# Peptides against a protein of PDB entry 4ASU: the designs that were tried, part 72

Target 1, 270 residues: chain A of PDB entry 4ASU
Amino acid sequence: ATLKDITRRLKSIKNIQKITKSMKMVAAAKYARAERELKPARVYGVGSLALYEKADIKTPEDKKKHLIIGVSSDRGLCGAIHSSVAKQMKSEAANLAAAGKEVKIIGVGDKIRSILHRTHSDQFLVTFKEVGRRPPTFGDASVIALELLNSGYEFDEGSIIFNRFRSVISYKTEEKPIFSLDTISSAESMSIYDDIDADVLRNYQEYSLANIIYYSLKESTTSEQSARMTAMDNASKNASEMIDKLTLTFNRTRQAVITKELIEIISGAA
Target 2, 83 residues: chain B of PDB entry 4ASU
Amino acid sequence: FTFASPTQVFFNSANVRQVDVPTQTGAFGILAAHVPTLQVLRPGLVVVHAEDGTTSKYFVSSGSVTVNADSSVQLLAEEAVTL

## One batch from the design tools (peptide; made by RFdiffusion4, then SolubleMPNN)

Design b1_p12_8_s1 (from b1_p12_8, 7 letters changed)
Fold by OpenDDE base, seed 3:
Structure b1_p12_8_s1 (fold): chain B 270 residues (1-270), chain C 83 residues (1-83), chain A 12 residues (1-12)
Amino acid sequence: as target 1 above (270 residues)
Amino acid sequence: as target 2 above (83 residues)
Amino acid sequence: SSSSIDLEELSK
């Protein structure tokens, strides 16, 4: 490599390092906010899931339509955030297919589609884009829920897959159940609940879905920002190491060039 | 008793005496031995009666309320404010 | 010879 090549590469890496440092700071700020907002969202979301846990809703085996909702974002440079969700989606889809179930997929965030488009394109109902630029709101979740409910796909049960935040250095891909109105209404365990009007139950399920989606988005966002912060930190460190190595190479090459030039001068003067 | 909005938690697994909620089918009071039920909230007042006799009032927009067989209650409002 | 520095690779 010529001195010019090394210099160009050094400049490039230094610029990248500046970018990664900036991105780290941005991610840190977003993470702090996300973590703060996750606290109530988790209580809210876990509360919404309480019914399903307490009622022990079971889907009959003869029901075959299953919906998988993968939750991530459009934004890259966050480590294994997207691939973790996609991996679990693939696993779940394969297991369900092996069990004779029909599987459809909804992607929240374009990255899900990007990863799964080749192998699962026919299973996708819809992909929601423009996810991750701003913190998710309940309104956003409601829109997603509404779109799902209006998609025309009458699923029996579903799974929402997302990254649950554990700590700044850890997340876990998890799955929560989604049940259709029909599944809930027909569940034997629901018999203990007092006479519930059909319209009430429908509305309840709409809120429930929105609640769960909102919760998943908040968990995902917090996980993503923390992962991005870590990724950018790693990138900055790696860039620093590369800069050091290239600097050494530059110095050595420079000396070699000088030596060569001197030899040429000495030899040519002859 | 859990009472939360997406952005705020008012009660988290608290013991309360009574909660009055506005539902689409009408307002009702939730007592410790209330039968399991599911309801949808309408905009209105939520009144929480604590065991110590303290009463707190909240305005909620929409949402859901769940009374479970184990007497746990989840009041989940889309928006809620303390009055 | 333009060794494109992959930011994604750096971030791993």
Scores: peptide ipSAE 0.144, ipTM 0.922, DockQ to the pose 0.024
Fold by OpenDDE base, seed 5:
Structure b1_p12_8_s1 (fold): chain B 270 residues (1-270), chain C 83 residues (1-83), chain A 12 residues (1-12)
Amino acid sequence: as target 1 above (270 residues)
Amino acid sequence: as target 2 above (83 residues)
Amino acid sequence: SSSSIDLEELSK
């Protein structure tokens, strides 16, 4: 490589390093906020799931329609955040198909669709875009829940797949159950719950869905920002190492050029 | 007893004596060993009676309340404020 | 190598 080529590359990498450092700081700020907001959201979301865990709601085996909701975002540069969710979605879809189930998919965030478009395009009901630009609100979750309920797909049971936040350096892709109104109303385990009005149950289910979506969004956001912070830190470090290597190469190349020029002068060659 | 909104936790797996909740069908009190039930909240007053005799009041907008067979209660409000 | 560097690649 010529000195000019090395210099150009150095300049490019240095600029990238500036960008990655800036992005790291932004991600760090967003992470700090997300982590704070996740604390109550987790209590709220886990509370919403308590019924389904305690009631041990089961879907009859003869029911065939299954909904998979993948929760992620639109933004990249966050390591394996999107691919982790997509991988689990693929695995779940394959398992369900092997069991003779009909599978439909909802993607929260455009990245899921981007990853699964080639292999699962026909299974997608809807993809929600513009996710991840701002912290998710309960209003956002409600909109998603409403759209899902109005999609016309009458699923029997479902799964919501998202990244649960563990720590600044760790997340885990998890799956939580989603039940249709019919499944809940017909569940034998629900018989212990006293005289539940159909309208009440419908409204309850709507809240439950919104609640779990909200929870999943908060977990996902926190995980994503943490992962992005780490990714940008890694990028900055990698850039630094490349800069050091290229700088050494530059210096060596420069000396070689000088030496060559001196030899040419001494030899009378221009 | 768990009482939370999306943004705030008021009670987390706490032991309380009684919780009065405003539901779509009317207000009712949740006592120890209350029968399992599911209800939807209407805008109104939540009153929590602690075991020590302390009473706290909250206004909630909407949401759900679950009473489980194990006596666990989840009060989940879309919006809630302390009064 | 004079190849272009992608942020996505660097972040790995």
Scores: peptide ipSAE 0.172, ipTM 0.927, DockQ to the pose 0.024; fails the geometry check
Fold by OpenDDE base, seed 1:
Structure b1_p12_8_s1 (fold): chain B 270 residues (1-270), chain C 83 residues (1-83), chain A 12 residues (1-12)
Amino acid sequence: as target 1 above (270 residues)
Amino acid sequence: as target 2 above (83 residues)
Amino acid sequence: SSSSIDLEELSK
């Protein structure tokens, strides 16, 4: 490699390092906000899931339609955030198929579709795009919930898969159940809830779905920003190491060029 | 008793004496050992009666309220403000 | 061939 080539590469890597450092700072700011907003969202979301946990709602085995909702975003450069969700979606889909279930998939964020399109394109009902540019709102979750309910796919049971935030250095991909109105209404455990009007139950379910989606989005966003911060830090460090190596190579090459020029001058071969 | 909106928590697993909620079917009071029920909120006043006798008032938009068999209560409002 | 340093690869 010529001195010119090395210099060009050095400049390129230095520019990348500047970008990664800037992205790290942006991710850090977004993470801090996301973590603050996650606190009430978690209480809200966990509260919404309490019914399903306490009522022990079970789907009959003869029911065949299963919905998988994967939650991530449109943006990359966040480590294994998207691949982790996709991996669990694939595993769940395979297990359900092996059990003779019909599986449909909803992707929240374009990255899920990008990963699963080749292998699971026929199972996708819808993909929600434009996720991750702004912090998710309850309005966003409501739109997703409404679209799902209006999709015409009458699932019996579903699962929402997302990354739950643990700490700045840790997240865990988790699954929470989603039940259809019919499944909830027919559950034996619901008999203890006296005189639930059908309209009330329908409205309740709509809120429940929106609540769970909102919760998953908030967990996902916090996990993603944290992971992006880490990824950008790693990129910056790796760039630094590359710069050091290339600088050494540059110095060695420069010395060799100077030596060659001196020999040519002394030998008169120039 | 848990009372929260997507952006704010008012009560988190607190013990309260009574909660009055506005539902689509009418306003009702949730007392200790209330029977399990599911309701949808209508815009209106929520009144929380603490064990110490303190009363707090809130205005809520829409949402849900759940009374579970274990007597736990989740009041989840889309929007809520302290009055 | 300016080996385009893939940011994704660098972030690993």
Scores: peptide ipSAE 0.155, ipTM 0.915, DockQ to the pose 0.025
Fold by OpenDDE base, seed 2:
Structure b1_p12_8_s1 (fold): chain B 270 residues (1-270), chain C 83 residues (1-83), chain A 12 residues (1-12)
Amino acid sequence: as target 1 above (270 residues)
Amino acid sequence: as target 2 above (83 residues)
Amino acid sequence: SSSSIDLEELSK
């Protein structure tokens, strides 16, 4: 490589390092906000899931329609955030298919569609785009919930798959259950909740769905920003190492060029 | 007893004496060992009676309330403010 | 050939 080539590459990597450092700072700011907003959202979301855990709601085996909701975003450069969700979705879809279930998929965020489109295009009901530019709101979750309920797909049970935030260096892809109104109303374990008005139960379920979606979005966002911060930090470190290596190469090449020129001068003066 | 909105937590697994909630079917008080029930909130006042005798008032918009068999209660409001 | 260093590769 010529000195010019090395210089060009050095300049390019230095510019990338500046970009990655800036992106790290932006991700850090977004992470801090997301983590603050996750605290109440987690209490809220976990509270909504409490009924399903305590009542041990089960779907009858004869029910075949299953909905998978994958939650991520539209934005890249966040490590394995999207691929982790997609992997879990694929695994769940395969397991359900093996059990003779019909599976439909909803993607929250364009990245899910990008990963699964080739292999699961026929199973997609809808993909929600423009996710991740702004922090998710309860209004956003409500819109998603409403669209799902109005999609015309009458699922029996479902699963929402998202990355749960553990720490700045750790997230875990998890699955939480979604139940249809019919499944909840027919569950034997719900008998202790007798005399619940059908309209009340319907409204309750709508809130429950919105609550769970909101919770998943907040967990996903926090995980994503944390992962992006880490990814950009890694990129900055890797760039630094490359700069060091290229600088050494540049110095060696420069010395070689000088030596060659000296030899040519000495040989030409003879 | 857990009482939260999407953006704020008021009570997290707390022991309370009584919670009065406004539901679509009417306001009712949740006491210890209340029968399991599911209700939807209407806009109105929530009153929390603590074991120490203190009373807190809140205004809620919409949401849900769950009373479980184990006496745990989840009050989840879309919007809530301390009054 | 601008060896476009893929930012995605650097982030891994």
Scores: peptide ipSAE 0.145, ipTM 0.922, DockQ to the pose 0.025

Design b1_p12_8_s2 (from b1_p12_8, 7 letters changed)
Fold by OpenDDE base, seed 5:
Structure b1_p12_8_s2 (fold): chain B 270 residues (1-270), chain C 83 residues (1-83), chain A 12 residues (1-12)
Amino acid sequence: as target 1 above (270 residues)
Amino acid sequence: as target 2 above (83 residues)
Amino acid sequence: SMSSIDLAKASA
């Protein structure tokens, strides 16, 4: 490689490093906010899930319609955040299909659509884009919930798949249940609850769905920003190492050129 | 007793004496060993009576309340403010 | 065909 080539590569890598460092800082700021906002969101979301756990809501085995909601975002450069969700969605869909279930999919974030479009296009009910530019709000969750409820797909049971935040260096892809109004109302375990008006239960279920979706969005966002921060840090370190290597190569090549020129002068071959 | 909005937690697994909630069918008080129920909140006042006798008041816009068989309560409001 | 909804527009 010529000195010119090495210099060009050095310049390119230095620019990449600047970009990755900048992105790291942005991700760090977004992470800090997301983590702060996740605290109440987790209490809120886990609170909404408490009924299903405590009442041990189960879907009868003869029910065949299953919904999978995958939660991620539109933005890349965050490691395995999107692929992890998609992988689990595929696994769940395959398992359910093998069990004779009908499976439909909702994708939150354009990355889910992008990953699963070719293999699962017929199973998608709807996808959501423009996710991840701004922090998710309860309004966003309500929109998603409303779209699901208005989709006309009468699912019996569903699964929401998202990345749960563990720490700045760790997330886990996991699943939480979603139940239809009919499943909740017909559950034997609900018999211990006082006579609940059907309209009340419907409204309750709508809130529950929005609450769980909101929770999943907050977990996903926090996980994503943390992962992006880590990814950008790694990219910056890799760039730094490459800069060091190329700098050494540059110095060595420069010395070789000088030596060659000296030899040509001394030999008179010039 | 858990009381939260999407953005704020007021109570997290706390022991309280009584919680008064505004529901669509009417306001009711949740006491210890209250029968399990599901309700939807209407805009109104939530009053939390602590074990020490102190009371706290909140305004909620909408949401849900769950009373479980194990006496756990989840009050989840879309919007809530301390009064 | 997969329908795609702009979440930002829908929430406005």
Scores: peptide ipSAE 0.371, ipTM 0.936, DockQ to the pose 0.757
Fold by OpenDDE base, seed 1:
Structure b1_p12_8_s2 (fold): chain B 270 residues (1-270), chain C 83 residues (1-83), chain A 12 residues (1-12)
Amino acid sequence: as target 1 above (270 residues)
Amino acid sequence: as target 2 above (83 residues)
Amino acid sequence: SMSSIDLAKASA
């Protein structure tokens, strides 16, 4: 490679390193905020799931309609965040289909759409865009919940799939159940609860859905920002190593050129 | 007893004597060994009576309250503020 | 046809 080629490459990599460093700092700031906001959100979300866990709500096997909600964002450069969710969605969809279930999908975040569009386009009910630029709010979750409820799809059971935050270096893709109003109302375990008005139960379920979606968004956001920070750090380190290598190559090449020129001058071949 | 909003936790698995909640069907008090129930919150006053006799007041918007068979209670408000 | 909703616009 010529000195010019090496210089051009060095400049390019240095620019990339600057970008990745900046992105790392932005991700770090967003991560710090997300982690703080996740603490109450987790208590809130886990609290919303308590009924379903304690009442051991189960969907009869003869029920056929299943909804999968995948939660991620629109933004890339965060490692396997999106692919992990998509992989689990695919696996779940395949398993359900093999069991003779009808599967519909909701994608939260444009990346889910982009990954699954070709293979699962007919199964999508709706996809949400503009996810991940700002921290998710309960209002956002309510919009998603409302859209689901207004979709006209009468699911029997659903699954919400998202990345649960463990630490700055670890997340786990998890699934939580979503139950329809009919499933909850018909569950034998619900008989121990005092006469629950149908309207009350409907409203309760609406909140429950919004709550779990909100929780999933907060877990997803925290996981994503931590993963992005790590990805950008890795990119910056890789760039640094490449810069060092190319700088060494540049110096060696430059010395070789100088030596050649000196020899030409001394030999009179110039 | 767990009492939280999306942005703030007021009680997390705490033991309390009584919680008064505003529901769509009316205000009711949750005591120890209350029968399992599900209710939806309306805007109003929540009063938490601690075992030590301390009383805390909160204003809540919409939300839900769950009383389970194991005596666990989840009060989840969309918005809540200490008064 | 898969429908797409702008969440930011819908929540505003």
Scores: peptide ipSAE 0.374, ipTM 0.925, DockQ to the pose 0.752
Fold by OpenDDE base, seed 4:
Structure b1_p12_8_s2 (fold): chain B 270 residues (1-270), chain C 83 residues (1-83), chain A 12 residues (1-12)
Amino acid sequence: as target 1 above (270 residues)
Amino acid sequence: as target 2 above (83 residues)
Amino acid sequence: SMSSIDLAKASA
């Protein structure tokens, strides 16, 4: 490589490093906020899931319609965040299909669509875009919940798949159940709950759905920001190493050029 | 007893004496060994009676309340403020 | 065709 080529490459990598460092800082700020906001959201979301755990709500095997909600974002450069969710969605969809279930998919975040559109396009009900630029709100969750409820797809049960935040260096893709109103109302375990008005139960289910979605969004966001921070840090380090290597190569090449020129001068070959 | 909004936790697995909640069907008090129920909150006052006799008041906008068979209670408000 | 909803617009 010529000195010019090396210089050009050095400039390019240095620019990349600046970008990745900047992105790291942005991700760090967003992570800090997300982590703070996740604390109450987790209590809130886990609280909403408590019924399903305690009542042991089960969907009859003869019920065939299953909904998968994958939760991620539109934003890349966050390691395996999106691919992990998509992988689990694919696995779940395949398992359900093997069990004779009808599977429909909702993608939260354009990355889900981007990954799955070729293989699962026919299964998508809707995709939500413009996810990840701002922190998710309960309003966002409500919109998603409402869209699901108004989609006309009468699912029997569903799965919401998202990355649960563990630590700044760790997340886990998890699945939580979503149950239809009919499934909840027909569950034998629900018989112990007294005086449940149908309208009350409907409203309750709407809140539950929104709550779980909200929780998943907060977990996903926190996981994503932490992963992005790590990814950008790694990218910055890699760029630094490459800069060092190229700098050495540059210096070596420069010396070789100088040596050649000197030899030419001394030898009179010039 | 768990009482939370999406953005704030007021009680997390706490033991309380009584919780008065405003529901669409009317206000009711959740006591020890209350029968399992699912309710939807209406805008109104939540009153938490602690075991030590202290009373805390909250205003909630909407949400849900769950009383489980194991006497666990989840009060989940969309918005809630301390009064 | 896969339908897409702008979440930011829908929540406004």
Scores: peptide ipSAE 0.365, ipTM 0.934, DockQ to the pose 0.774
Fold by OpenDDE base, seed 2:
Structure b1_p12_8_s2 (fold): chain B 270 residues (1-270), chain C 83 residues (1-83), chain A 12 residues (1-12)
Amino acid sequence: as target 1 above (270 residues)
Amino acid sequence: as target 2 above (83 residues)
Amino acid sequence: SMSSIDLAKASA
């Protein structure tokens, strides 16, 4: 490579490094906000899931309709955030199919569709786009919940799959259950709950779904921003190492050119 | 007893004496060892009676309340403010 | 405030 080529490459990598550093800072700011907003959201969401855990609600084996909701976003450059969710969705779909269940899929975020559409197009009910530009709100979760309930697909049970935030350097893809009104109302374990009005139970389930979706969105967002921050940091470090290597190459090449020129002068071959 | 909105936590696994909640079927008090139930909140006042005798009042918009067999309670409001 | 989330139905 000529000195000119190396210089051009150095300039390009330096520019990339500037961009990745800037993106890291942006991701860091978004992460800090997301983590702050996750704290109450987690208490809220975990509280909503408490019934399902305590009542040990089980879906009868004769019920066959299962809904998988994958939660991610539209935005890239965040490591394995999207692929992790998609992988878990594929695994769950395969397991359910092997058990003789009918599976439908909802994607929250365009990246889920991008990954799974080719192989699972017939199973998709709906994809929600424009996810990740702003922090998710309870209103957003409610809209998603309402759309699911109005989709016309009468699922018996479901799974919401999302990345749970653990730390700035760690997330875990997890699954939480979603149950239909019929499944909850028919569960033997619910018999201990006194004289629940059918309308009350319906409304309760609507809130429950919205609550769980909201929780999953907040976990996903925090995980994503943290992962992006890490990815941009790694990219910046890699760029730095490459700059160092290319700088050394540049210096060596420059010396070689000078040496060649001197030899040409001495040899009279000029 | 857990009481939270999407954006704020008021109580997290706390021990309380009594919680008065406004539900669609009517206001009721949740005491220790209350029977398990599920209710939906209507706009109104929540009153939390602490074991030390302290009383706190809140206004809630909507949401749900769960009383479990283990005496745990989850009060989840869409919006809530301290009064 | 209306959710900014756009719904895309999978064209069966």
Scores: peptide ipSAE 0.022, ipTM 0.902, DockQ to the pose 0.139

